# Ledger of designs, part 137: peptides against a protein of PDB entry 5A53

Target 1, 230 residues: chain A of PDB entry 5A53
Amino acid sequence: LVENVKQALFIPGQSCNKNLHDIMVDLSALKKPDMKRFNRKNDIHPFEDMSPLEFFSEKNDCSLMVLMTSSKKRKNNMTFIRTFGYKIYDMIELMVADNFKLLSDFKKLTFTVGLKPMFTFQGAAFDTHPVYKQIKSLFLDFFRGESTDLQDVAGLQHVISMTIQGDFQDGEPLPNVLFRVYKLKSYKSDQGGKRLPRIELVEIGPRLDFKIGRIHTPSPDMVTEAHKKP

## One batch from the design tools (peptide; made by RFdiffusion4, then SolubleMPNN)

Design b2_p17_6_s3 (from b2_p17_6, 6 letters changed)
Fold by OpenDDE base, seed 2:
Structure b2_p17_6_s3 (fold): chain B 230 residues (1-230), chain A 17 residues (1-17)
Amino acid sequence: as target 1 above (230 residues)
Amino acid sequence: EILDKEEAEAFIAKLLS
């Protein structure tokens, strides 16, 4: 079953500013061609009322949504929403730290749109902690694209790296997730008669440090329904 | 040698470590 590539809708909230807009543009570029963006601000408060998001999910046929908002308490907030059957499955607020870098801050490298990124997750909590498990699941779901057999590693252009910033204990604030995007460059190195491929990673952006905010988790029933293979 | 996905991911993880 070729799972249909999930479409993403990027929504500027009422409090969306220029920085958030730029972040939105750059992050959404990684989701091309399976991405839509609203040009108009929408007054949506997903943790107060989710119904507008469900409406947009259905009307735009997007199972992924990102709401861009900013306030004093939640600066540069990207609310990632997933729907199942156009109903809210889960939500997570990821606030972009001020040290973000846009694509324009990196050397422009040509890349083929639509190639599946490879993922790397650094931090044991991605496999053990519920919040980081959700983040891992979300980003895999968001950027995994079409199920192409990873036949040609040579065709792998992009690496998305997500790193938990430091160790933490129970009861401590959750460390930020460092989002990095790299282009894989392979060089034929002739070292000692063995052509070992030399691989270099070049950061291409955007560079985002995500502070974790509020989370909405799906009901057990929704989890069961979402995991039902048709 | 075509690195399988797991090998490729491991290699990349090593590069990022």
Scores: peptide ipSAE 0.032, ipTM 0.636, DockQ to the pose 0.221
Fold by OpenDDE base, seed 4:
Structure b2_p17_6_s3 (fold): chain B 230 residues (1-230), chain A 17 residues (1-17)
Amino acid sequence: as target 1 above (230 residues)
Amino acid sequence: EILDKEEAEAFIAKLLS
């Protein structure tokens, strides 16, 4: 089944700064060619009024949006928004910790734009906890790209790794999600007459530690409608 | 030979765990 690739729109908020801009550029590079960026800042407050985002979703035909804002309370905040039928489906704030690394901080490697990433999720909560389930769903939805039979075999280039930073119990603050991107190198190793695959991972960036902020979840009715469309 | 996507993901998950 060929799934249509979801288009992403990156939106600088009014409080977008240089660091957020750089993060936006680097993260959006992974979404090429299915990405648009606004060059102008937009005064959007999605948790107060979602209407502007729905407008942008429709006008740009993008079902994925990322709003870049920064304040003392929510520094380096990337608000990820998904729409269904150009209406807000869900939102989540992911604040980038100060220890982030840009692509320029890593060794320059040959990269083919548009190849599909592989994903790894480390932490049981990605399958059980509602917030981390949403994060997992979001990032899969965001970066999967077009599913073609040919791309699945020939297009193994990079891995997006997401790790929950540590264990937590009910009632405790949610641990950060560690976002890492690796280039995958596969080799055949001969050991004892058996050819075993050997995989090497080289981090290529960006490196982002996400602190979880505010969340908007869809109504049960919206969930049902969204899942009816294959 | 490059592992298929599923095998590669499983292997990588083990490496990163």
Scores: peptide ipSAE 0.037, ipTM 0.650, DockQ to the pose 0.191
Fold by OpenDDE base, seed 3:
Structure b2_p17_6_s3 (fold): chain B 230 residues (1-230), chain A 17 residues (1-17)
Amino acid sequence: as target 1 above (230 residues)
Amino acid sequence: EILDKEEAEAFIAKLLS
């Protein structure tokens, strides 16, 4: 089965600033070669009118989109959008905290384009809470695609770590999600007569702390259609 | 909860063991 890798489109909104542009460039680099970027700003308000995004999805054949906007209320806002049949499936606003780090802030490491990352999710809510379940699903879909094949550990290069920053109770604000990217280094260690592989992680960036904003959930009908195996 | 590199390394090491 030819792995249907989902294509991503990065869109600078009208309020996109230099910081968001830099974040966009760095994050989209992790999606190469399966990404496109617009060079000009587009005035899109996805929670008011989704039609422009559906148009872009179809025109560019991209089922993943990221809209970069910034306002006083929603600073450094990355709106992640997924489409099914070029119609909006779900959306989530993830606002990048000011403490972000770009790829230039880390040691430059060579990597092979197209290698699939391993994922780690830290926090029980990723499996139980609907918002964090959506985030988990989104990022798995964004970077791994539809591949159900067992990842060859020997070919692993990147690890994407997502951590819920602290515990929370019902009715409390949702904690941030800490996004980290590491390069995996495997060493043969000869300790105690058994060759146990030693693994080292080197952070390569970008480093992003996401504050959760508005969410659009799919209709039950779209969920059913999206899960139908062809 | 893995908040830093060291914790992530430990987790991955355990996962791949």
Scores: peptide ipSAE 0.026, ipTM 0.669, DockQ to the pose 0.057; fails the geometry check
Fold by OpenDDE base, seed 1:
Structure b2_p17_6_s3 (fold): chain B 230 residues (1-230), chain A 17 residues (1-17)
Amino acid sequence: as target 1 above (230 residues)
Amino acid sequence: EILDKEEAEAFIAKLLS
């Protein structure tokens, strides 16, 4: 199955700063080789006017976009955008908390570019709550592309863990999503003549705690169209 | 080794716990 891997475009907004740039670089490294980055800042406000993003989606043939902006109200804001037919499908603001860690904060490990990560989601809300369902869908779509029924463990290099930080009740502010990246390290343990592979997880970064901001949900019509498998 | 997606995810979740 030729997985049509979705291409991602990372866009520095006008308010993009060094920290956001570094976060962008580190996060986008996980999307290589299916990633483009703009070097220039672009004054885009997607919740006010989505047309520039649709333009960039089409011109760069990217169905995934991440806009990097920062303000007092929305500090370290990563707006994740998906398009369908180069039209906005959905958007979500995920603000990176100040406690973020970059790849440079972790032990440098070599990795093969292009291997799909495995995901783990911690929190029942990822399956039940509309916002967290969107986040789950987004990140799966962003890093895996089309779901395969089978995962070759031998080819597994990275694990992305997403955790809802604590429980919440209806009407309460939505807890942050803790984004963690691990490298899967397989050790041949010789225990009793049976080489049981010992698997260890090593955090490699980046480490991001996402505060949820504004959301644009797709129209029912777009949902129907996007799920129409040809 | 090829694992079912759900099994693989469960395995990794266990490793992360």
Scores: peptide ipSAE 0.025, ipTM 0.599, DockQ to the pose 0.512

Design b2_p17_6_s4 (from b2_p17_6, 6 letters changed)
Fold by OpenDDE base, seed 5:
Structure b2_p17_6_s4 (fold): chain B 230 residues (1-230), chain A 17 residues (1-17)
Amino acid sequence: as target 1 above (230 residues)
Amino acid sequence: KILNKEEFEEYVQQLLS
């Protein structure tokens, strides 16, 4: 089965700075080889006009886009965009907190490009709350694509962990989503003649705490069309 | 709940078992 892996386009906005650029490079490295990056800044305001993003989606054949912008109100803002048929499906602003860590902040480990990560989601809201459901869907879509096949454990190299930072009630600000990346190390444990693999997790970065910003949700019609399996 | 490293390793181990 040719997995229709979704391609991602990373777009520096006009306000993209060095920190955002570094974050972009590190996060996009996890999407290799299915990633493109623009080398030029683009003045895009997706919540004002979505047409430039639709144009880029079509021109670059990318159904995933990430716009890097920063302002006083929305510092270190990564706008994640999905398209369907090169039309905007959904968008979400995820602002990276100042406590971020880059790949260079962690021990350099050997990494095979192109292996699909395993995801772990911590927080019931990922299954019940519409915003966190969108985030879950987005990141699964971003890194795994549409493949529903059980990941072969033998091919598992890394884990992406997403955690909702604390509990919240209705009407309260939505807690941050803690994004962590780990490499799996398997050790042969010989316990009583049964080789049980011992797994250790080593954080490899980047480490990102996402503050949730503005959201664009698809129309019910687009949801229906996007879920129609051909 | 935020899992520490050990808790997360146990969780992953359970998922892979």
Scores: peptide ipSAE 0.038, ipTM 0.663, DockQ to the pose 0.057
Fold by OpenDDE base, seed 3:
Structure b2_p17_6_s4 (fold): chain B 230 residues (1-230), chain A 17 residues (1-17)
Amino acid sequence: as target 1 above (230 residues)
Amino acid sequence: KILNKEEFEEYVQQLLS
Protein backbone atom coordinates (compact mmCIF):
# COMPACT_ATOMS: atom_id res chain seq x y z
CA LEU B 1 0.00 0.00 0.00
CA VAL B 2 1.51 3.29 -1.08
CA GLU B 3 1.14 5.40 2.04
CA ASN B 4 -0.04 8.79 0.90
CA VAL B 5 1.56 10.72 3.74
CA LYS B 6 0.33 14.29 3.88
CA GLN B 7 3.04 16.95 3.88
CA ALA B 8 2.94 19.79 6.40
CA LEU B 9 4.05 23.41 6.02
CA PHE B 10 4.73 25.51 9.13
CA ILE B 11 4.37 29.24 8.55
CA PRO B 12 5.43 32.00 10.95
CA GLY B 13 2.87 34.80 10.79
CA GLN B 14 3.78 38.44 11.13
CA SER B 15 3.08 38.34 14.88
CA CYS B 16 5.06 35.14 15.48
CA ASN B 17 7.27 35.41 18.58
CA LYS B 18 10.09 33.36 20.09
CA ASN B 19 7.77 31.14 22.11
CA LEU B 20 5.68 30.27 19.07
CA HIS B 21 8.80 29.68 17.04
CA ASP B 22 10.09 27.23 19.65
CA ILE B 23 6.72 25.48 19.81
CA MET B 24 6.70 25.30 16.01
CA VAL B 25 10.15 23.71 15.92
CA ASP B 26 9.29 21.13 18.57
CA LEU B 27 5.88 20.18 17.20
CA SER B 28 7.18 19.99 13.62
CA ALA B 29 9.93 17.61 14.74
CA LEU B 30 7.20 15.00 15.22
CA LYS B 31 6.22 15.40 11.57
CA LYS B 32 9.71 14.78 10.14
CA PRO B 33 10.54 13.97 7.39
CA ASP B 34 7.19 15.12 5.96
CA MET B 35 7.49 18.73 7.03
CA LYS B 36 8.64 22.11 5.70
CA ARG B 37 9.17 25.32 7.67
CA PHE B 38 9.34 28.87 6.44
CA ASN B 39 12.12 30.95 7.94
CA ARG B 40 10.50 34.27 7.11
CA LYS B 41 7.39 35.82 8.60
CA ASN B 42 4.37 36.06 6.33
CA ASP B 43 1.49 38.49 6.76
CA ILE B 44 -1.40 36.03 6.50
CA HIS B 45 -4.90 36.40 7.94
CA PRO B 46 -6.66 33.16 6.99
CA PHE B 47 -10.12 34.10 8.29
CA GLU B 48 -10.04 37.29 6.20
CA ASP B 49 -8.40 35.96 3.04
CA MET B 50 -7.58 32.30 2.45
CA SER B 51 -6.01 32.77 -1.00
CA PRO B 52 -2.38 33.11 0.24
CA LEU B 53 -2.66 29.76 2.03
CA GLU B 54 -4.07 28.09 -1.06
CA PHE B 55 -1.15 29.51 -3.02
CA PHE B 56 1.36 28.14 -0.50
CA SER B 57 -0.38 24.77 -0.46
CA GLU B 58 -0.01 24.43 -4.21
CA LYS B 59 3.49 25.94 -4.45
CA ASN B 60 4.90 23.68 -1.71
CA ASP B 61 2.70 20.64 -2.42
CA CYS B 62 1.47 20.59 1.18
CA SER B 63 -2.06 19.63 2.19
CA LEU B 64 -1.42 20.52 5.84
CA MET B 65 -0.42 23.96 7.09
CA VAL B 66 0.12 25.54 10.50
CA LEU B 67 0.15 29.32 10.87
CA MET B 68 1.82 30.76 13.98
CA THR B 69 0.37 34.07 15.21
CA SER B 70 -0.12 35.90 18.50
CA SER B 71 -2.32 38.77 19.65
CA LYS B 72 -4.05 39.91 22.84
CA LYS B 73 -7.25 38.18 21.76
CA ARG B 74 -5.53 35.08 20.33
CA LYS B 75 -2.28 34.52 22.23
CA ASN B 76 0.06 31.75 21.01
CA ASN B 77 -2.34 30.85 18.22
CA MET B 78 -1.68 27.87 15.97
CA THR B 79 -4.08 27.87 13.04
CA PHE B 80 -4.26 24.38 11.58
CA ILE B 81 -5.32 24.28 7.93
CA ARG B 82 -6.12 21.36 5.66
CA THR B 83 -6.47 21.64 1.90
CA PHE B 84 -8.02 19.42 -0.72
CA GLY B 85 -6.89 19.98 -4.28
CA TYR B 86 -4.97 22.97 -2.91
CA LYS B 87 -8.24 24.59 -1.80
CA ILE B 88 -9.05 25.21 1.85
CA TYR B 89 -10.93 22.27 3.33
CA ASP B 90 -11.06 23.27 7.01
CA MET B 91 -9.31 25.48 9.56
CA ILE B 92 -9.15 25.60 13.35
CA GLU B 93 -7.42 27.95 15.77
CA LEU B 94 -5.72 26.25 18.71
CA MET B 95 -4.16 28.64 21.20
CA VAL B 96 -1.33 27.27 23.34
CA ALA B 97 -1.68 28.03 27.05
CA ASP B 98 1.25 29.63 28.90
CA ASN B 99 2.04 26.42 30.81
CA PHE B 100 3.54 24.75 27.72
CA LYS B 101 6.71 22.65 27.93
CA LEU B 102 9.30 22.26 25.18
CA LEU B 103 11.33 19.18 24.29
CA SER B 104 14.25 20.69 26.20
CA ASP B 105 12.18 20.49 29.39
CA PHE B 106 12.11 16.68 29.19
CA LYS B 107 14.74 13.96 29.30
CA LYS B 108 16.37 13.64 25.92
CA LEU B 109 15.54 10.30 24.35
CA THR B 110 16.68 8.89 21.05
CA PHE B 111 13.96 8.01 18.59
CA THR B 112 13.69 6.79 15.02
CA VAL B 113 12.44 9.44 12.63
CA GLY B 114 9.37 8.52 10.62
CA LEU B 115 7.73 6.01 12.95
CA LYS B 116 3.98 6.49 13.19
CA PRO B 117 2.54 7.30 16.59
CA MET B 118 -0.34 5.60 18.32
CA PHE B 119 -3.17 7.93 19.28
CA THR B 120 -5.33 7.99 22.38
CA PHE B 121 -8.35 10.24 22.76
CA GLN B 122 -9.89 10.85 26.18
CA GLY B 123 -13.36 12.37 26.22
CA ALA B 124 -16.65 11.23 24.72
CA ALA B 125 -17.00 14.52 22.83
CA PHE B 126 -14.24 13.43 20.42
CA ASP B 127 -16.82 11.10 18.90
CA THR B 128 -19.99 13.17 19.31
CA HIS B 129 -19.26 16.91 19.25
CA PRO B 130 -18.52 18.42 15.81
CA VAL B 131 -15.62 20.61 16.98
CA TYR B 132 -13.82 17.83 18.83
CA LYS B 133 -14.52 15.43 15.96
CA GLN B 134 -12.75 17.90 13.68
CA ILE B 135 -9.80 18.12 16.09
CA LYS B 136 -9.55 14.34 16.26
CA SER B 137 -9.70 14.05 12.47
CA LEU B 138 -7.13 16.82 12.05
CA PHE B 139 -4.52 15.34 14.36
CA LEU B 140 -4.97 11.85 12.94
CA ASP B 141 -4.43 13.25 9.44
CA PHE B 142 -1.53 15.38 10.60
CA PHE B 143 0.62 12.79 12.37
CA ARG B 144 -0.61 9.37 11.29
CA GLY B 145 -1.73 9.87 7.71
CA GLU B 146 -4.33 7.91 5.80
CA SER B 147 -2.89 4.47 6.51
CA THR B 148 -5.47 2.25 8.20
CA ASP B 149 -3.04 -0.64 8.53
CA LEU B 150 -2.70 -2.06 12.00
CA GLN B 151 0.58 -0.79 13.35
CA ASP B 152 2.96 -3.50 14.40
CA VAL B 153 3.26 -3.14 18.16
CA ALA B 154 6.95 -3.92 17.78
CA GLY B 155 7.36 -0.77 15.72
CA LEU B 156 5.42 1.46 18.07
CA GLN B 157 7.61 4.17 19.52
CA HIS B 158 5.36 7.12 20.31
CA VAL B 159 1.96 7.70 21.83
CA ILE B 160 0.13 10.97 21.27
CA SER B 161 -2.53 11.56 23.90
CA MET B 162 -5.32 14.08 23.50
CA THR B 163 -7.62 14.77 26.45
CA ILE B 164 -10.62 17.05 26.78
CA GLN B 165 -10.08 18.95 30.02
CA GLY B 166 -13.28 18.25 31.94
CA ASP B 167 -16.95 17.88 31.19
CA PHE B 168 -19.11 20.55 29.60
CA GLN B 169 -22.76 21.18 28.83
CA ASP B 170 -24.47 22.78 25.88
CA GLY B 171 -23.85 26.52 25.78
CA GLU B 172 -20.72 26.35 27.95
CA PRO B 173 -17.26 27.26 26.68
CA LEU B 174 -15.45 24.33 25.11
CA PRO B 175 -12.80 22.84 27.43
CA ASN B 176 -9.16 22.85 26.41
CA VAL B 177 -7.55 19.91 24.66
CA LEU B 178 -4.48 18.56 26.45
CA PHE B 179 -1.81 17.41 24.00
CA ARG B 180 0.84 15.02 25.38
CA VAL B 181 3.54 12.95 23.71
CA TYR B 182 5.00 9.79 25.23
CA LYS B 183 7.68 7.32 24.31
CA LEU B 184 7.03 3.65 24.96
CA LYS B 185 9.72 1.83 26.88
CA SER B 186 9.64 -1.94 27.05
CA TYR B 187 11.41 -3.62 29.94
CA LYS B 188 12.03 -7.32 30.28
CA SER B 189 10.79 -8.12 33.77
CA ASP B 190 12.28 -11.40 34.92
CA GLN B 191 9.87 -12.04 37.78
CA GLY B 192 9.25 -15.70 38.58
CA GLY B 193 10.15 -17.29 35.26
CA LYS B 194 7.35 -15.68 33.24
CA ARG B 195 8.89 -12.90 31.19
CA LEU B 196 6.05 -10.42 31.18
CA PRO B 197 7.13 -7.38 29.22
CA ARG B 198 6.59 -4.25 31.27
CA ILE B 199 5.76 -1.19 29.22
CA GLU B 200 6.30 2.29 30.60
CA LEU B 201 5.23 5.60 29.12
CA VAL B 202 7.75 8.42 29.35
CA GLU B 203 6.64 11.92 28.47
CA ILE B 204 8.98 13.42 25.87
CA GLY B 205 7.17 16.62 24.91
CA PRO B 206 6.12 19.01 23.77
CA ARG B 207 3.34 19.53 26.32
CA LEU B 208 0.60 21.76 24.94
CA ASP B 209 -2.79 22.77 26.32
CA PHE B 210 -4.94 24.00 23.43
CA LYS B 211 -7.69 26.56 23.80
CA ILE B 212 -10.13 26.31 20.89
CA GLY B 213 -10.65 29.42 18.76
CA ARG B 214 -12.29 30.10 15.41
CA ILE B 215 -13.26 27.29 13.06
CA HIS B 216 -13.86 27.03 9.33
CA THR B 217 -15.82 23.96 8.26
CA PRO B 218 -15.96 22.63 4.71
CA SER B 219 -19.01 22.91 2.52
CA PRO B 220 -21.04 19.73 2.06
CA ASP B 221 -19.81 19.59 -1.53
CA MET B 222 -16.17 19.66 -0.44
CA VAL B 223 -16.81 16.92 2.11
CA THR B 224 -18.27 14.73 -0.61
CA GLU B 225 -15.35 15.39 -2.96
CA ALA B 226 -12.72 14.80 -0.27
CA HIS B 227 -14.19 11.41 0.63
CA LYS B 228 -14.30 10.24 -2.97
CA LYS B 229 -11.35 7.92 -3.18
CA PRO B 230 -9.83 8.26 -6.62
CA LYS A 1 -5.01 1.39 16.83
CA ILE A 2 -6.93 4.35 18.22
CA LEU A 3 -7.86 3.67 21.82
CA ASN A 4 -11.02 5.11 23.31
CA LYS A 5 -11.04 6.53 26.84
CA GLU A 6 -11.85 3.24 28.52
CA GLU A 7 -9.35 1.25 26.48
CA PHE A 8 -6.66 3.83 27.15
CA GLU A 9 -7.37 3.92 30.86
CA GLU A 10 -7.21 0.15 31.00
CA TYR A 11 -4.05 0.16 28.96
CA VAL A 12 -2.42 2.80 31.16
CA GLN A 13 -3.56 1.00 34.30
CA GLN A 14 -2.00 -2.17 32.97
CA LEU A 15 1.17 -0.24 32.19
CA LEU A 16 1.27 1.35 35.63
CA SER A 17 0.39 -1.78 37.52
Scores: peptide ipSAE 0.024, ipTM 0.627, DockQ to the pose 0.118
Fold by OpenDDE base, seed 4:
Structure b2_p17_6_s4 (fold): chain B 230 residues (1-230), chain A 17 residues (1-17)
Amino acid sequence: as target 1 above (230 residues)
Amino acid sequence: KILNKEEFEEYVQQLLS
């Protein structure tokens, strides 16, 4: 089944600053060509009123949205929103730590737009904990592109790595999620007559450490509907 | 444990093998 690629809309909030703008540009570059960016700041507060986001989802035909805001309490906050039928499905705040790196901080490598990334998730909680399951689902949905039954390894250009920063127990603050992007370099290795490609990873950016903020989970009814339509 | 670059490369190689 070829699933339609979900379109993303990046929205600067009223409190969007230069750093967030730069992060937005770099992160959205990974979503090209299936990405739109607003140049105008919008006064949106998704946890108070979701209606403006639903309007933008429908108007722009985007089922993925990212709102860029910053405050003392929620510095460098990227609110990731998914819609189903142009209604809010789920939301999660991911605050970028100050140690972020932009694409300009790495060696400029040629990047082919539109190639499907490989994903790696490090941490058992991505498969067991509700919040990290949502994060995993979100990023797969965001960057996965077209689902083809044919995984041609030859078409792999880059890897998106997400790591939970350390172990945690119930009742403790949720560890950050480390977002890393690598380019795959394949070398022909003549090891023992089997041409096993030697793969090297080169970090290309951006480098983002996400602190988890507020979450909106879908209603059971919406979950059921979303699973009926791939 | 956070994988360093080398550990990650090895992990990806195992996934692609």
Scores: peptide ipSAE 0.028, ipTM 0.654, DockQ to the pose 0.055
Fold by OpenDDE base, seed 2:
Structure b2_p17_6_s4 (fold): chain B 230 residues (1-230), chain A 17 residues (1-17)
Amino acid sequence: as target 1 above (230 residues)
Amino acid sequence: KILNKEEFEEYVQQLLS
């Protein structure tokens, strides 16, 4: 089965600044080679008019998009968009906190382009709360693509960790999602004839704390269509 | 709770075992 790898388009908005540009570059590097970036700023307001994004989705054959904008109300805002049939499926605003770290802030390590990351999700809400379920689905879809049953451990180069920052109750503001990337080092240990791998993790960046903003959820009809087997 | 590096390594080790 040829994996239909989803292509991502990174779009600087009109209010995109240097910090957002750097974040965009670093985050998009994890999506290589299945990534495009616009060099020019585009005046797009997805929660006001989604049509330009649908146009870009179709024109660039990208089912994943990230819009980079910044304002006083929504600083360092990454709007993640998914399309189905070049129509908007869902959107979520994830604002990067000021304590972010770029790849340049970490030790440069050798990286093979195109290897699939392992994901870890910390927080029960990733499986129960609608917003965090969407975030989990989005990031899995964005970086992992279609899950094959057999993850080749030998092909595992890096781990993406997503953690909900603390507990919360109904009606409370949603805690941030902590995004971390680690390189995995595996060592063969021979213990009693069973080769148990010894694993070490090294943070490689970027380090992003996401504040959750506005959300657009798919229609029930689109959910049904998107889950139909091709 | 945010896992520290060691706790996270143990967690990943369990996932990959």
Scores: peptide ipSAE 0.029, ipTM 0.655, DockQ to the pose 0.055

Design b2_p17_7_s1 (from b2_p17_7, 6 letters changed)
Fold by OpenDDE base, seed 3:
Structure b2_p17_7_s1 (fold): chain B 230 residues (1-230), chain A 17 residues (1-17)
Amino acid sequence: as target 1 above (230 residues)
Amino acid sequence: RKILNKEEFEEYLKKVF
């Protein structure tokens, strides 16, 4: 089954600032060509009223959305939204910490548009904890692109790394998720007559540390419908 | 700078794909 590549819509909220705009531009560049961006600010509050997002999902044929907002309580907030049948499936707030780096902060490397990223997840909670399972599912869904059975290993140029920042116990605040993007560089190392292919990971940006905010989880009925093969 | 050897990379590929 060739699943159609999920399209993403990036929406600046009313409180979107220059830093969030720059982050939006850089993160959305990783989703090209399957991305749209609004140029105008929209007054959307998804945890109060989801209807405007459902309308945008249908009108733009986008099953992925990112809302950019900032407040004193939720600074540099990226709300990631998924829809199923143009209805809200799930939502998660991910607030970008002030230590972020843009693509311009890294050495410019040539990038081929349309190559599928590889994903690394560091932290057992990505497989066991419901919030981190949702984050893992979201980012895989967001950046996987076309599911082709053809593993063209030659087409793997990028690695998206997601790391849970430290251990945590029940009742403690959830650690940040460290988002990193690397380019794979293969070097032929000639050491002592054995050419061992060495793969070097070079960070290319953006660099984002995500603080977890509010979450909307899907209904059991929507989970069942979304997992039905067409 | 994370350097993955070929085996770590192949094992990683098997976990992701």
Scores: peptide ipSAE 0.018, ipTM 0.561, DockQ to the pose 0.084
Fold by OpenDDE base, seed 5:
Order: structure tokens, then C-alpha cells, then sequence
Structure b2_p17_7_s1 (fold): chain B 230 residues (1-230), chain A 17 residues (1-17)
């Protein structure tokens, strides 16, 4: 079954600032061509009223949305939203720490648009903890592109790395998720007439450290419906 | 084009991360 690529809509909130705009541009570049951006600010408060997001999901045919807002309490906040049947499935606030790096902070490398990234997840909690499981699922849905059974390793250009920043115990604040993007660089090494492929990972950006904020989890019924393969 | 097979790539990732 080839699943269609999920389309993403990036929405500047009313409090969207220059830094968030720049982050939005750089992160959304990884989702091209399957991305739309609003040019106008929208006054949306998804944890108070989800209806505007459901409306935008339907009108833009986007099952993925990212709302860009900033306040003193929730600085550089990216609210990631998924819909199912144009209804809110889940939401998570991911606040970008001030130490972020943009694509312009890295050596410009040419890349082919539309190639699927590989993912690496560092931290056992991505498989065991409900919040980190949601983050893992979200980012896989967001950037994985078309699910083809054919892993065209020849088309592998990017690696998205997500790392839980340290260990934590139950009841402790959830560690940040370190988001990193690498390009695979292949070198021809001629050692003794044998071409050994040397592959290097080169960070290309953006570099984002995500602080976890508020979460909306799907109902059990929506989970069941969303996992039904058509 | 030496395409790392999936296993070679996974081993490489384990060395880098």
C-alpha cells in the first residue's frame, strides 16, 4: 500500500515574530513540495478552540499543521497538529530554545527536493513513554514522505536525528528533544584500487532544541480509526 | 554508486551517534 504523502500547513499565529518566521521557513523547507504556508497572521488558540484548525485542515486538505506562536510563558512555540478526517487527532507544543541555528548558519549544500529523510531516534523513551512516542510518530508522519516498501537507498540524502536530552525519572520534567538534520556525503576513497565508500554526515540545519509543552492526545476511538488501513 | 545497504548504513549511524 502506497500511502499518500501527508500535506503540511504552516500557520503564523498572531504572536509570530521574526525568529519564529525564520524557523518556520527553514523547517518547512524540509517538507517541500508537500507544504503550504500562510502569509498572514491568524489569531488561533488551539488549546482553547480547535475549530479554526479543523476548518483550515479541510479547506487546505492538510492533515498536518504547525502553528507558530510566542509568549513569555511559551517562547518560540511550534504547535504541531495532526488531523484525521479533518478532525483534530493530536496536538503538541514544541518550544524552540534560544540556541537555535538556521540553515544560513551552516555551510550551504545543494540538495534534491522531495527525497525522503531517514530518521534516527536516540533515547529509549521514544518507544516507551507516551509523550515521546507521540513525538516520534508525529515527526515520522511529518517528514517520512510516501511510504513505499522500496527503500531506495540511492535516494537517501538526509538524516533527521532526534535525541532526548538526558535521562529522566517518572515525575521529572521531560527532557528536551534535540532536532538535527544531516546530509549524507559520499566520498570516493581509492585505497589500493578498491573503492571504499566513505560516507560522512554533515549537519545542514536547522538545529532546534524542543522543549515540550501542552499535549492533546487522541481518543481511543480516533486511534482505532486512524490505524485502520484503508 | 556504492549505495550502503541498510545494514551498513545502520552500522554507520551507530558509530556516529
Amino acid sequence: as target 1 above (230 residues)
Amino acid sequence: RKILNKEEFEEYLKKVF
Scores: peptide ipSAE 0.020, ipTM 0.577, DockQ to the pose 0.179
Fold by OpenDDE base, seed 4:
Structure b2_p17_7_s1 (fold): chain B 230 residues (1-230), chain A 17 residues (1-17)
Amino acid sequence: as target 1 above (230 residues)
Amino acid sequence: RKILNKEEFEEYLKKVF
């Protein structure tokens, strides 16, 4: 089954600042061409009223949204929203730590727009812990694009790496998720007749450390509906 | 262009990473 590529809408909130705008631009570049950005600020508070986001989802035909807000309590906050049938499926606040790096902080490398990234997830909790499972699902859904059972190896240009920053126990604060983007660089290794291409990873940015904030989880009914293959 | 299925691709990734 080839799933249609999900479209993303990036929304500056009323409190969106220059840093968040720059982060938005760089992160959204990874989603091109399947991305829209609003140029105006919108006063949206998704954990108080979700209806404006549902409206934007429907009007823009976007099942993915990112709301950019910043406050003292929630600095550099990217609220990631998924919709199903233009209704809110899930939401998660991911606050970008101050140590972020933009694409301009890295050596400019060209990549082909629209190529599917590879993903790497480091940390067992991505498969076991509900919050990290949601994050994994979200980022796969956000950047994986068209789901095909086939991968063109020649088309692999970049890797999105997500790492849980350390171990944690139940009841402890959830460690940050380290978001990194790498370009694959292939070298011809002439090692004794086995032409295994030597592949090196070069970080290309952006570099984002995400602090986990508030979460909205789908109802069991919505989970069931969203997993029904047509 | 070599197109790999999911399993072949995962094996490829294990060799690269």
Scores: peptide ipSAE 0.019, ipTM 0.602, DockQ to the pose 0.720
Fold by OpenDDE base, seed 1:
Structure b2_p17_7_s1 (fold): chain B 230 residues (1-230), chain A 17 residues (1-17)
Amino acid sequence: as target 1 above (230 residues)
Amino acid sequence: RKILNKEEFEEYLKKVF
């Protein structure tokens, strides 16, 4: 099966600032080589008009897009967009909290481009709550693509951890999603004559706490079509 | 070398986090 790796397009919006740019650069580095970035700001308002995004999806052959915008109401907003057949499938606003850390804030570690991350999700809501299910689906789709190939753990370089920040009840504001990236370091442990590989996790960044914003859910028809043609 | 399969590794990660 030819691995259909989804391509991502990172788009600075008109309100994109230095912090968002830096976040964009660092997050997009995890998607290399399957990533494009625009250098110019684009005036796109995806919840008002999706047509420009559909146009960019088609023109760049990218089924994943991230729009970087910032306002007083939606500070450090990353709108994640998925397309199917170059039509909008779903969208979600994830606003980066001010406590973010860039790759430069961590110890520089060697990273092999193109290795697929492993994911870990903490919080039952990732499997039960529609919004968190969408987030889980999005991030899995964004970084793993359609590859069903058994990842050789030997090829695992990094882990993306996504944690729901606390419990919540129905009708309460949705807790943030804590995005963390770790590098797997395997050490040969010579303890006790059995060379058991010791695996250590080292945070490498970026560190992002996502506040959930607006969501566009796919139409039932698009869900059906997307599942027929994975 | 126990190559943890995806599930075993995900379970390991759930214990670490």
Scores: peptide ipSAE 0.025, ipTM 0.623, DockQ to the pose 0.188; fails the geometry check

